Peptides against a protein of PDB entry 4N3Y. Designs and how they scored, part 9

Target 1, 83 residues: chain A of PDB entry 4N3Y
Amino acid sequence: ETRDQVKKLQLMLRQANDQLEKTMKDKQELEDFIKQSSEDSSHQISALVLRAQASEILLEELQQGLSQAKRDVQEQMAVLMQS

## One batch from the design tools (peptide; aimed at target 1 V49)

Design b1_p11_6 (made by RFdiffusion4; failed a check: a repeat of another design)
Pose (drawn by RFdiffusion4):
Structure b1_p11_6 (pose): chain A 83 residues (1-83), chain B 83 residues (1-83), chain P 11 residues (1-11)
Amino acid sequence: as target 1 above (83 residues)
Amino acid sequence: as target 1 above (83 residues)
Amino acid sequence: HQISALVLRLQ
């Protein structure tokens, strides 16, 4: 039946076009997510740089501490040996 | 001509459903791109994290070793003083 | 470049 059929096909076409719009919205959200995912990896690398910095500072202090310890032991040994 | 109209709507519905199928395929490609991108960046970054925590545990033990080294050298000074 | 510099710092 040609009249009922036109109405059914118009309903289906509307539903297909609504579905197409939603799926395009989803694509857009995924494209944005790619961007956000990339910003998040970058922020992880910054946190890693902070860890490296704290470690370089600590290592430097330990190097200085070893030098100071040698110097003062050298003086203590020099006195103990002046006797 | 509700019959010519029906043929037209059937064509439009076929075109919409083909478009929906293609856009769904595009979405799938984006989800796959996100997944591949995340796997890759995670590999890089888990590697940087492993190197950072190794530096950290080692430097921690070096704080201990420095104190211990100073103590051992002090005991040596105590023995050298028994003379 | 930034990751290479971080790799050098972690060496």

Design b1_p11_6_s1 (made by RFdiffusion4, then SolubleMPNN; from b1_p11_6, 7 letters changed)
Fold by OpenDDE base, seed 2:
Structure b1_p11_6_s1 (fold): chain B 83 residues (1-83), chain C 83 residues (1-83), chain A 11 residues (1-11)
Amino acid sequence: as target 1 above (83 residues)
Amino acid sequence: as target 1 above (83 residues)
Amino acid sequence: SEIAALEQMLS
């Protein structure tokens, strides 16, 4: 019957609309998540890069210090040999 | 005393070298971690982008279906009015 | 260096 078919289609329309709204919300949440995840990762990596950079500076300073220490030992040994 | 000073400097040299080696290892591990973290993040984001894209396609299909459903309801109502 | 490359990627 036509009247029953109309009611069926009205229900289908409401169901489709509800699903559409739900999907739109889910899509927006996912887009927000992707954006936030990317930004968070960027900040984290930046912090770790700074830590690595600090280690690089320390390495260079330690290398210079080690070279100086080696020279100091050699100098002291030379003094000892003279005594 | 000179001999004692030499021994002290030798100890300092060993300690400095040990710290240098440790720092070099730590730096390498950190660099590896940063690289891996970036790659993992990239892959994860790509997967999520694909999911978002799938949702976008679904949204478009639902919108088209909803429009058709609306027209179908209107057509059926018109038929009902004629009867 | 790898660190410099990573810094460039983030810039």
Scores: peptide ipSAE 0.048, ipTM 0.454, DockQ to the pose 0.235
OpenDDE base, seeds 1, 3, 4, 5: peptide ipSAE 0.022, 0.045, 0.046, 0.047; ipTM 0.386, 0.446, 0.461, 0.459; seeds 4, 5 fail the geometry check

Design b1_p11_6_s2 (made by RFdiffusion4, then SolubleMPNN; from b1_p11_6, 7 letters changed)
Fold by OpenDDE base, seed 3:
Structure b1_p11_6_s2 (fold): chain B 83 residues (1-83), chain C 83 residues (1-83), chain A 11 residues (1-11)
Amino acid sequence: as target 1 above (83 residues)
Amino acid sequence: as target 1 above (83 residues)
Amino acid sequence: SEIEELKERLS
């Protein structure tokens, strides 16, 4: 019967809509999660990069200091050998 | 005394070198960590994007189905009203 | 699509 068919279709429509809304919600939650995860990762990476940069600067300073110290030692040794 | 100064400088040089090596190691470990973290995040995000894409496809299919179902219901109702 | 835009933004 047509009337029964209509009722069936109405049910199907409601079910489809419910599923659509659920999927829409799930999709949005996933997008939000991805966004948040990406932002968190970006912040973390930035912080780590800054730490690495600080270490790099220290490396350069230490290398410079080592070079100077080496020269100073060599100079002092030369003085010792002359005296 | 110059000799004592040389010994002091030698100690300073060794200490500086030790610190340099430590810093170098720490920097490398940090860089490796950043690299690994970035790769892991990239893989995770890619997987999540694929899931979201699947949801998007389902959304589109459901929307299409809803549109068709709506038309079908309207058609059936029209038939009912005519009979 | 919105998803592809997200992917692009995150790349």
Scores: peptide ipSAE 0.058, ipTM 0.460, DockQ to the pose 0.203
OpenDDE base, seeds 1, 2, 4, 5: peptide ipSAE 0.050, 0.056, 0.047, 0.053; ipTM 0.393, 0.414, 0.454, 0.462

Design b1_p11_6_s3 (made by RFdiffusion4, then SolubleMPNN; from b1_p11_6, 7 letters changed)
Fold by OpenDDE base, seed 2:
Formats: sequence, structure tokens, C-alpha cells
Structure b1_p11_6_s3 (fold): chain B 83 residues (1-83), chain C 83 residues (1-83), chain A 11 residues (1-11)
Amino acid sequence: as target 1 above (83 residues)
Amino acid sequence: as target 1 above (83 residues)
Amino acid sequence: SLIEELKERLS
């Protein structure tokens, strides 16, 4: 019966529309999550890079200090030999 | 006394060298961590992108289905009017 | 260096 068919299709239309709305919402939430996750990761990595850079600077300073200390010891030993 | 100075400087040299070695290790570990973190995040985001793409495809399918359903209902109503 | 490469990727 045609009336029954129409009723069925109207129900299907409502169901499809509901699912569409849900899917649209889910899609948007996923996109927002990806965006936020990317930004958070980027900022975290940036912070770690800064820490690594600080360590690199310290390493360079220590290398210079070590070289100077070696020279200082050698110089003092030379003084001892002269005494 | 010069001998005491030399001993002190030798100790400082050893301490500096120990700190240098530690710092080198720490720096390397930080670099490794950053690299790994970046890779992990990239892979996670890629997985989410795939999910979002799947949802987008579904959305398009639902939109097509909804449009067709609407047309089907309209056609059935037209048939009813002719009966 | 790795650090510089990472900085470039973040830019």
C-alpha cells in the first residue's frame, strides 16, 4: 500500500537526517581534536628543544672550561719545574 | 703552595670532565626523546586523519542518500495523488 | 644538527 510506503520513507528520511547531523558533529570534533593535538605536540616539542639548546650551550661552556683547566694545570706544573 | 694548587686544578679537571661526559649523555638522550616524540605524534595524527577521512566519506554518502530519500518520498506522494 | 633540524620543522 502506497500510504505505508510513504510512511516508511518518511521514517527513513528522519533517520538519515539524524545520522547526518551526528556524523557532521563527529567529524567536526575529530578535526578539532587533530588540530588541538597537533598544536599541543608542537608546543611540547618546542619546550624540549629549548631545554636541549640549553644543554648544548652548557656543553660548549664545559668544553671551553675543560680546555682552559688543562692549560692551567700545565702552566702550574711548568712553574713547579722552575722552582 | 704550588703543589696544592696543582692538586686542586687536577681535581677540577676531573670534575669538569665528568660533568662534560654527563652533559653529553643527557643532550643525546634529549635529542633522541624529541625525535621519538615527534615520530609518535606524527603517526597518531595520521591515524586520526584517516578516521576523519572515513567520516567525511560517510557524510557524503549520507547526504546523497538523504537527497535521494527526499526525492523518493516526493515521488510516492505524487503516486498517491494520482490514485 | 638534530636540534636545528627540529627547529626548522617546527617553523
Scores: peptide ipSAE 0.045, ipTM 0.469, DockQ to the pose 0.228
OpenDDE base, seeds 1, 3, 4, 5: peptide ipSAE 0.029, 0.039, 0.045, 0.040; ipTM 0.365, 0.465, 0.467, 0.471; seed 1 fails the geometry check

Design b1_p11_6_s4 (made by RFdiffusion4, then SolubleMPNN; from b1_p11_6, 7 letters changed)
Fold by OpenDDE base, seed 5:
Structure b1_p11_6_s4 (fold): chain B 83 residues (1-83), chain C 83 residues (1-83), chain A 11 residues (1-11)
Amino acid sequence: as target 1 above (83 residues)
Amino acid sequence: as target 1 above (83 residues)
Amino acid sequence: SEVQALLERLS
């Protein structure tokens, strides 16, 4: 019966619209999450890279200090032996 | 006293070496963490983007379906009115 | 699309 067919189609139309709206919302939330996650990750990575750079500088300073200390010890030992 | 000075310098040298080794380890761990975090984030973001793409396709399909359903309803209503 | 724009930004 045509009337029932129309009613059925109207229901299907409403259901489709509801699904469309929900999917649009889900898509938007997903896109927003991706954007935020990417930004947060980038910032955190940058911070960690800076920390690594600081550690590298410290490494080099310690190496220089160690080398100097070694030379100092050797010099002192030489003095001691010549005493 | 020179002997005590040498002993002190030797201790300082050992301490410096210990610090250097620790710092090198910390740096390496940090670099490894950065690399792993970046890779994990990239993979997850890619997966979410693919999901968003799937949702977009579904959106378009639903929109098309909705439009067709609307046309179908209108056609059925026209038939009903002409009955 | 926004998804395509996101892909381009991430690529």
Scores: peptide ipSAE 0.087, ipTM 0.447, DockQ to the pose 0.215
OpenDDE base, seeds 1, 2, 3, 4: peptide ipSAE 0.055, 0.077, 0.075, 0.079; ipTM 0.380, 0.472, 0.475, 0.440

Design b1_p11_7 (made by RFdiffusion4)
Pose (drawn by RFdiffusion4):
Structure b1_p11_7 (pose): chain A 83 residues (1-83), chain B 83 residues (1-83), chain P 11 residues (1-11)
Amino acid sequence: as target 1 above (83 residues)
Amino acid sequence: as target 1 above (83 residues)
Amino acid sequence: SSFREELESLL
């Protein structure tokens, strides 16, 4: 039946076009997510740089501490030997 | 001509359903791109994290080793002073 | 220093 059939096909076309719009919305959200995911990995690398900096500072302090310890032991040994 | 109209709507519905199929395929490609991109960057970042925490536990033990080294040398000074 | 410079180059 041509009349009922036109109405059914119009309903179906409307539902297909609504579905197409929603799926395009989803694509857009995925494209945005690619971007946000990239920002998040960058922020992870910044946190890693912070860890490297703290470690460089600590290592430097330990180097200085070893030098100071050698120097003072050299003086203590020099006195102990002047006897 | 509700019959010509029916034929037209059937064509439009076929075109919409083909478009929906294609756009769904595109979405899948984006989800796959996201997954591949995340896997890659996680590999790189997990490697940088492993290097960072190795530096950290080592430097911690070096703080300990420095104190211990100073104590050992001090005991040596105590023996050298028994003379 | 090299490890830090590598990390900074990724940013």

Design b1_p11_7_s1 (made by RFdiffusion4, then SolubleMPNN; from b1_p11_7, 3 letters changed)
Fold by OpenDDE base, seed 2:
Structure b1_p11_7_s1 (fold): chain B 83 residues (1-83), chain C 83 residues (1-83), chain A 11 residues (1-11)
Amino acid sequence: as target 1 above (83 residues)
Amino acid sequence: as target 1 above (83 residues)
Amino acid sequence: SSFLQELQSLL
């Protein structure tokens, strides 16, 4: 009977609408998650880059110090040979 | 005494070299970590993008289904009014 | 879709 068919379709419409609303919410949450994840990763990498830069500076300083130390030892050896 | 000074400087040289080698290793490990972290994040985001795409497709399908359902209900209502 | 396009461009 047509009346029963209408009732069935009305129910289906309500169910479809509910599912649509749920899916829209889920999609929004997923988009927010991706955005947040990307931002967090970017910040983490930035922090690590800064740490790497600090290590690079230290490495350069150590290389210079090592070179100077070598020169100092050589100079002292020369002094020793002349004493 | 100069000889003792030389011995001290030789020790300092060895210590500096050891520290340099350690720092070089640490820097390399940090660079590797950053690279790996970046790759892992990229893969994770890719997976999430695919998931979001699936949700978008579903949303479009639901919207179309909802529109059709609305039309079907309207059509059945018209039939009911004519019966 | 613009959001997805932006995400895709990020990769």
Scores: peptide ipSAE 0.064, ipTM 0.483, DockQ to the pose 0.276
OpenDDE base, seeds 1, 3, 4, 5: peptide ipSAE 0.041, 0.055, 0.063, 0.061; ipTM 0.390, 0.486, 0.484, 0.482

Design b1_p11_7_s2 (made by RFdiffusion4, then SolubleMPNN; from b1_p11_7, 4 letters changed)
Fold by OpenDDE base, seed 5:
Structure b1_p11_7_s2 (fold): chain B 83 residues (1-83), chain C 83 residues (1-83), chain A 11 residues (1-11)
Amino acid sequence: as target 1 above (83 residues)
Amino acid sequence: as target 1 above (83 residues)
Amino acid sequence: SDFLQELQSLL
């Protein structure tokens, strides 16, 4: 009957509303997660970039040092040979 | 003496070379890590974006459904009231 | 929707 049908529709409406609210919450949580994850990743990568740059500087210093040391050894060898 | 000094310098050169090679390796590993991490994060975020879009579609569908259901309940109530 | 657009712009 009509009354029963109305009650059924009202129940369906409640169910739909519950699903809507749940989905809205889930969507918001997902958006927040993505935002936070992106920020965290960005910061981590930035930190690693800085570390890589530090290693680059160290490499350059070592290369220069090795070149100088090589020259020094050569010079000392020359001194030794003419002794 | 000079000979001992030369030997010392040669040792220092070996040590410097070892450090250089180690640092070169470490730098390369770091660069590879940054690259891989960036790619992984990009893919993860892309997947989450798609999920968020799916939730958005569902929300829109539910909103439309709720509006229709509301109208249906109103219509049925009108029928009931004039019985 | 605005948020999704922003997210998409990051990719």
Scores: peptide ipSAE 0.055, ipTM 0.484, DockQ to the pose 0.235
OpenDDE base, seeds 1, 2, 3, 4: peptide ipSAE 0.034, 0.051, 0.051, 0.048; ipTM 0.384, 0.481, 0.481, 0.487

Design b1_p11_7_s3 (made by RFdiffusion4, then SolubleMPNN; from b1_p11_7 with R4L E5Q)
Fold by OpenDDE base, seed 1:
Formats: C-alpha cells, sequence, structure tokens
Structure b1_p11_7_s3 (fold): chain B 83 residues (1-83), chain C 83 residues (1-83), chain A 11 residues (1-11)
C-alpha cells in the first residue's frame, strides 16, 4: 500500500542522507590531508633546494682554493728550478 | 494526502541520490589527486636527496685535494729554505 | 555504488 511505500522511501532517504554525510566527511578529511601534505612537501623541497644551493657555493669556493693552491705550488716549483 | 507525501519523498530521495553521487565523484577525484601528488613529490624529493649526496661526495674530494695541495706547497717551501 | 544502484532502483 501507499503507506508502506512512504515508510520504505523514508528509510531509504535516511540511509541516503547518512551515506551522504559520511561521504562528505571523508571528502573533507581528504581535502585537509591534501593541504597538509602539500605544505609539508613544499617545505621539505624548499629546504633541500636551499641546502643544495649552499653546497654549490661551498664547492665553488673549494674549487677556487684548490686552483689557487695548485698555482702556488707551481710557482714555488719554478723558483726551485731556477735556484 | 499520502500520495502527495510519497511524491515529495521521491523528489527528496532523488535529490539526495544526486548529491551523493556528485560527492562520491569529487571524493574519488581527490583520492586520485593525492596519489598522483604523493608520487610526484616523492620522486622530486628523492632526486634532490641524491643530488645533495653527490654534492657532499664532491665536497669531500675537493677538501682532500685542497689539504694535499697545501701540504705539497709547505713541503716545497721547506725545500726552498734548505737550498 | 551498490547502494546508489539500490536507490536508483527504488525511484
Amino acid sequence: as target 1 above (83 residues)
Amino acid sequence: as target 1 above (83 residues)
Amino acid sequence: SSFLQELESLL
């Protein structure tokens, strides 16, 4: 009968609303996770980039120092040969 | 009347179902995005870590070279003073 | 999806 149909629809409607609410909650949790994950990754990547850049600067300084030291040795060797 | 109530509930159920379907689709898209984003970030971070490690090895080699060059210069200077 | 199918079948 129509009354039974109404009761059935009411039950299904409640179930649909419950599922919708749960799904919306899960969606919100995923959005929050994405936001947090993106922030964490961005910070980590930025730190690694800065570290790499600092290492590059140090490498350049060491290369220059090594080159200068090599030149100094060669100069002294030249002096020794002339003495 | 009961018939009007049934029609109202059917409409509400249809609306709830439409909203649920849309929300579930959006949730799936977020899950896919999270997966892809995590993979991309992981690969990028791994590449940066390897780059940093390679730089560290090069730095150590340059430091050793500089130290050796300095010792060589000092040895030659000692020879010059004795000549 | 099974639940959605049930809802659709009810309508």
Scores: peptide ipSAE 0.128, ipTM 0.417, DockQ to the pose 0.010
OpenDDE base, seeds 2, 3, 4, 5: peptide ipSAE 0.035, 0.042, 0.038, 0.037; ipTM 0.464, 0.472, 0.465, 0.463

Design b1_p11_7_s4 (made by RFdiffusion4, then SolubleMPNN; from b1_p11_7, 4 letters changed)
Fold by OpenDDE base, seed 2:
Structure b1_p11_7_s4 (fold): chain B 83 residues (1-83), chain C 83 residues (1-83), chain A 11 residues (1-11)
Amino acid sequence: as target 1 above (83 residues)
Amino acid sequence: as target 1 above (83 residues)
Amino acid sequence: SEFLQELQSLL
């Protein structure tokens, strides 16, 4: 019967629309999550880069200090030889 | 006394060298961590992109289905009017 | 989707 067919199709239409709305929402939430995740990762990496840079500077300073310390010891040894 | 000075400087030299080695190790580990973190994030985002693509496809299919359902209902209504 | 295009370009 045609009336029953129409009722069925109207129900299907409502169901399809509900699913569409749900999917649209889910898609948007997923996009937002990806965006946020990307930003968080970027900021975390930036922080780590800064730490790495600090370590690099410290390494250079230590290398300089080590070289100077070696020279200082050598100089003191020279003084001892003169004594 | 010069001998004591030399001994002190030798100790400082050893300490500096130990610290240098530690710092070099820490720096390397930090770089490795950054590299790994970046790769992991990239792969995670890739997976999410695939999910988003799937949702996009589904959304398009639902939109098409919804439009067709609407037309089907309208056609059935037209049939009813003829009865 | 422009969003997906941007995501793809990011990778």
Scores: peptide ipSAE 0.052, ipTM 0.483, DockQ to the pose 0.240
OpenDDE base, seeds 1, 3, 4, 5: peptide ipSAE 0.038, 0.049, 0.049, 0.052; ipTM 0.383, 0.487, 0.490, 0.495

Design b1_p11_8 (made by RFdiffusion4; failed a check: too like the target's own chain)
Pose (drawn by RFdiffusion4):
Structure b1_p11_8 (pose): chain A 83 residues (1-83), chain B 83 residues (1-83), chain P 11 residues (1-11)
Amino acid sequence: as target 1 above (83 residues)
Amino acid sequence: as target 1 above (83 residues)
Amino acid sequence: HQISALVLRAQ
């Protein structure tokens, strides 16, 4: 039946076009997510740089501490030996 | 001509459903791109994290080793002083 | 380049 059929096909076309719009919306959200995923990996690399800095500072202090310890032991040994 | 109209709507519905199928395929490709991108960056970052925590545990033990080394040298000074 | 610099620092 040609009249009922036109109405059914119009309803189906509307539903297909609504579904197309939603799926395009979803694509857009995924494209944005790619961007956000990228910013998040970058922020992780910055947290890693903070860890490296704290470690470089600690290592430096330990190097200085070893030097100081050698110097003062040298003086203590020099006195103990002046006897 | 509700019959010519029906044929037109059938064509439009076929075109819409083909477009929906294509756009759904595109979405899938984006989800796959996200997954591949996250796997790759995670590999790189998990490697940088492993190196960072290794530096950290080691430097911690070196704080201990420095104190211990100073104590051992002090005991040597105590023995050298028994003379 | 930034990650290579971080790797050098970690080494």

Design b1_p11_8_s1 (made by RFdiffusion4, then SolubleMPNN; from b1_p11_8, 9 letters changed)
Fold by OpenDDE base, seed 5:
Structure b1_p11_8_s1 (fold): chain B 83 residues (1-83), chain C 83 residues (1-83), chain A 11 residues (1-11)
Amino acid sequence: as target 1 above (83 residues)
Amino acid sequence: as target 1 above (83 residues)
Amino acid sequence: SEVEELLKRLD
């Protein structure tokens, strides 16, 4: 009967509303998490990039030093051979 | 003297070369790590985005259902008042 | 009533 139908609808309405609010919260949390995670990752990656760049600079410096050392050795060898 | 100088340079050369190789390895590892981390993060974020989208769809469906339920209740109330 | 309150929230 109508009265019972109304009560049933009231229950459905309450349940739907509760679920709606829950879902809204969940969605918001997910979006916030995505944003935060992305930012964190971005910063971390940037830091690693900087580190890699530093290593690259060091590598280049070492290569130059090594080349110079090689030349120095060769020069010294030449001197020895002429002595 | 020259002989000792040559030996010193040889040592320096070996040391420099060792460091060079080490640095090259370190750099490569960092770059690989960055790449992998970025890819992992990207995939994870994409998954979360999809989840958020699903939640949004659900939210919209619930809103529609709630609105319909509201209307149904109102209609039933009207019937009751006229009885 | 509870129903009235719910309806108000949905408006």
Scores: peptide ipSAE 0.069, ipTM 0.433, DockQ to the pose 0.019
OpenDDE base, seeds 1, 2, 3, 4: peptide ipSAE 0.020, 0.025, 0.054, 0.063; ipTM 0.369, 0.479, 0.440, 0.484; seeds 2, 4 fail the geometry check

Design b1_p11_8_s2 (made by RFdiffusion4, then SolubleMPNN; from b1_p11_8, 8 letters changed)
Fold by OpenDDE base, seed 5:
Structure b1_p11_8_s2 (fold): chain B 83 residues (1-83), chain C 83 residues (1-83), chain A 11 residues (1-11)
Amino acid sequence: as target 1 above (83 residues)
Amino acid sequence: as target 1 above (83 residues)
Amino acid sequence: SLIEELLERLD
């Protein structure tokens, strides 16, 4: 009968509302997680990039040093051969 | 003396070269890691975004359902009051 | 929306 139907609908309404609130919460948590994760990753990657840059500088310095050392050896060899 | 100096420089050269190669390797590994990490993060974030979108759709559907349910209850209440 | 903002960041 009508009264019982109303009660049933009220129950359905409450259940739907509960699900709605839960879903809203879940969505919010997910979005927050994504945002945080993205930021964390970005910072970590940035740090690694800086490290890579430092290594690059070191590499360049080593290359220059190596070239100089080679020249030094060559000079010394020349002196030796002239002795 | 000169001979010993040459030998010393040759040693230094070898050492420098070893360090150079090591540094080059380290740099490459770091760059590869950055690239891979970035790609992994990007894919993961994309997946989460899709999930969030699904939740958003569900939320909207629930809201519509809730509104309809409310209307249904109101209609039934009206019928009940007219009985 | 936040989702839209997130999508924009991914693009």
Scores: peptide ipSAE 0.050, ipTM 0.466, DockQ to the pose 0.212
OpenDDE base, seeds 1, 2, 3, 4: peptide ipSAE 0.018, 0.045, 0.045, 0.050; ipTM 0.364, 0.417, 0.463, 0.466

Design b1_p11_8_s3 (made by RFdiffusion4, then SolubleMPNN; from b1_p11_8, 8 letters changed)
Fold by OpenDDE base, seed 1:
Structure b1_p11_8_s3 (fold): chain B 83 residues (1-83), chain C 83 residues (1-83), chain A 11 residues (1-11)
Amino acid sequence: as target 1 above (83 residues)
Amino acid sequence: as target 1 above (83 residues)
Amino acid sequence: SEIQELLARLD
């Protein structure tokens, strides 16, 4: 009967819609995950970049200090040798 | 007519299916994006960590070198003052 | 998919 066909199609349509809603929910969860993961990674990367930069600055300062210390020592030794 | 209702429901079901397929495709694209993004971030973070560690090692070496240089200079000056 | 199966039943 045509009426039975209608009822069957109605059920199938409801099932399709339920599946669609579930898939849409999954999609939303993935979007939320991407957003959160991206934020976390961005913060971590930024922190590491800053740490690396800080270390580079300290290295530069130490290099300069060592060079200056060498010069100072050489100068002092020269003075001692002359006196 | 019931027949018209059947045809209408068939159309609606096809539309729902089309939308579902599209949503599933979107979901897959998000999954692929998450995978790729995670790999890229992981590589980048690892590279930064290694760079930071390398800088830390260099800093330690410079600190030790500076301390040793200071000791060497003091010893040499002491020798000069005694001679 | 489940929907594809449902559609196949309608055909």
Scores: peptide ipSAE 0.128, ipTM 0.440, DockQ to the pose 0.009
OpenDDE base, seeds 2, 3, 4, 5: peptide ipSAE 0.060, 0.050, 0.043, 0.065; ipTM 0.474, 0.454, 0.452, 0.467

Design b1_p11_8_s4 (made by RFdiffusion4, then SolubleMPNN; from b1_p11_8, 9 letters changed)
Fold by OpenDDE base, seed 5:
Structure b1_p11_8_s4 (fold): chain B 83 residues (1-83), chain C 83 residues (1-83), chain A 11 residues (1-11)
Amino acid sequence: as target 1 above (83 residues)
Amino acid sequence: as target 1 above (83 residues)
Amino acid sequence: SLVEELLKRLD
């Protein structure tokens, strides 16, 4: 019966539209999440990189200090041996 | 007193070396963490992108389905109006 | 699309 068919199709149309809207929302949420997550991670990584860089500088300074200290000890030993 | 000075410098040298080793370890841990975090985030983002892509495909299919359904309803209405 | 842009960032 044609009328019944029309009603059925109208129902299907409504269902499809509902699903479409839901999917659109889900997609948007996913995209937003990805963007936000990426930005957050990028910022966190940047902060950690800066920290690593600071540690690198400290390491270099310590190495220089160690070298100097070694030389100082050597000099003091030389003085001691001469006395 | 020279001997005491030497002993003091030796202590300082040991302390400096200990600090150096600690700092080296900390730096390495940070670098490892950054690398791992970046890789993990990259993989997660990739997975989410794929999911978003799947949703996009579904959305397009639904849109096409809606258009077809609309046409079907219109045709059925035309038939009904003619009877 | 945003998805396309995201994919570009991954490349």
Scores: peptide ipSAE 0.063, ipTM 0.475, DockQ to the pose 0.226
OpenDDE base, seeds 1, 2, 3, 4: peptide ipSAE 0.045, 0.068, 0.054, 0.057; ipTM 0.374, 0.411, 0.470, 0.471; seeds 2, 3 fail the geometry check

## One batch from the design tools (peptide; aimed at target 1 Q53 E56, target 1 (a further copy) R51)

Design b1_p12_1_s1 (made by RFdiffusion4, then SolubleMPNN; its pose is not in this set)
Fold by OpenDDE base, seed 1:
Structure b1_p12_1_s1 (fold): chain B 83 residues (1-83), chain C 83 residues (1-83), chain A 12 residues (1-12)
Amino acid sequence: as target 1 above (83 residues)
Amino acid sequence: as target 1 above (83 residues)
Amino acid sequence: MQELLQRLDALE
């Protein structure tokens, strides 16, 4: 009968709304996770970039120092040969 | 009347179902995004770690080379003083 | 969830 159909539809509507609410909550949790994960990754990547840059600068300085030291030794040897 | 209520509830149920389907699709898209983002971040971080390690190794080698060069100069100077 | 959706579709 029509009244029984109404009651059944009302129950199913409540179940659908409950499931919708749960799904919306899950979606929100995933959005929050994405946001937090993105921030954490960004900070980690930035830190690694800075560390890499610092190492590269130090490498260049050491290479320049070594080259200069080599030149200084060559000059000293030349002076000794002239004496 | 009861028949009008049934028709109204059926319409509302269809609307709820449509919204649920949309929300489920959105959730799946976010899950896929999280998975892809995690993989991309992992690869980028790994690449930066390897680059940093390579730079650190080269730094150590250059420092050792400079120290050895300094020792060699000292030995040469000592030999000259004995001659 | 899938069962609920199937029941909803069956009412249409």
Scores: peptide ipSAE 0.094, ipTM 0.423, DockQ to the pose 0.008
OpenDDE base, seeds 2, 3, 4, 5: peptide ipSAE 0.030, 0.046, 0.050, 0.033; ipTM 0.457, 0.493, 0.505, 0.501

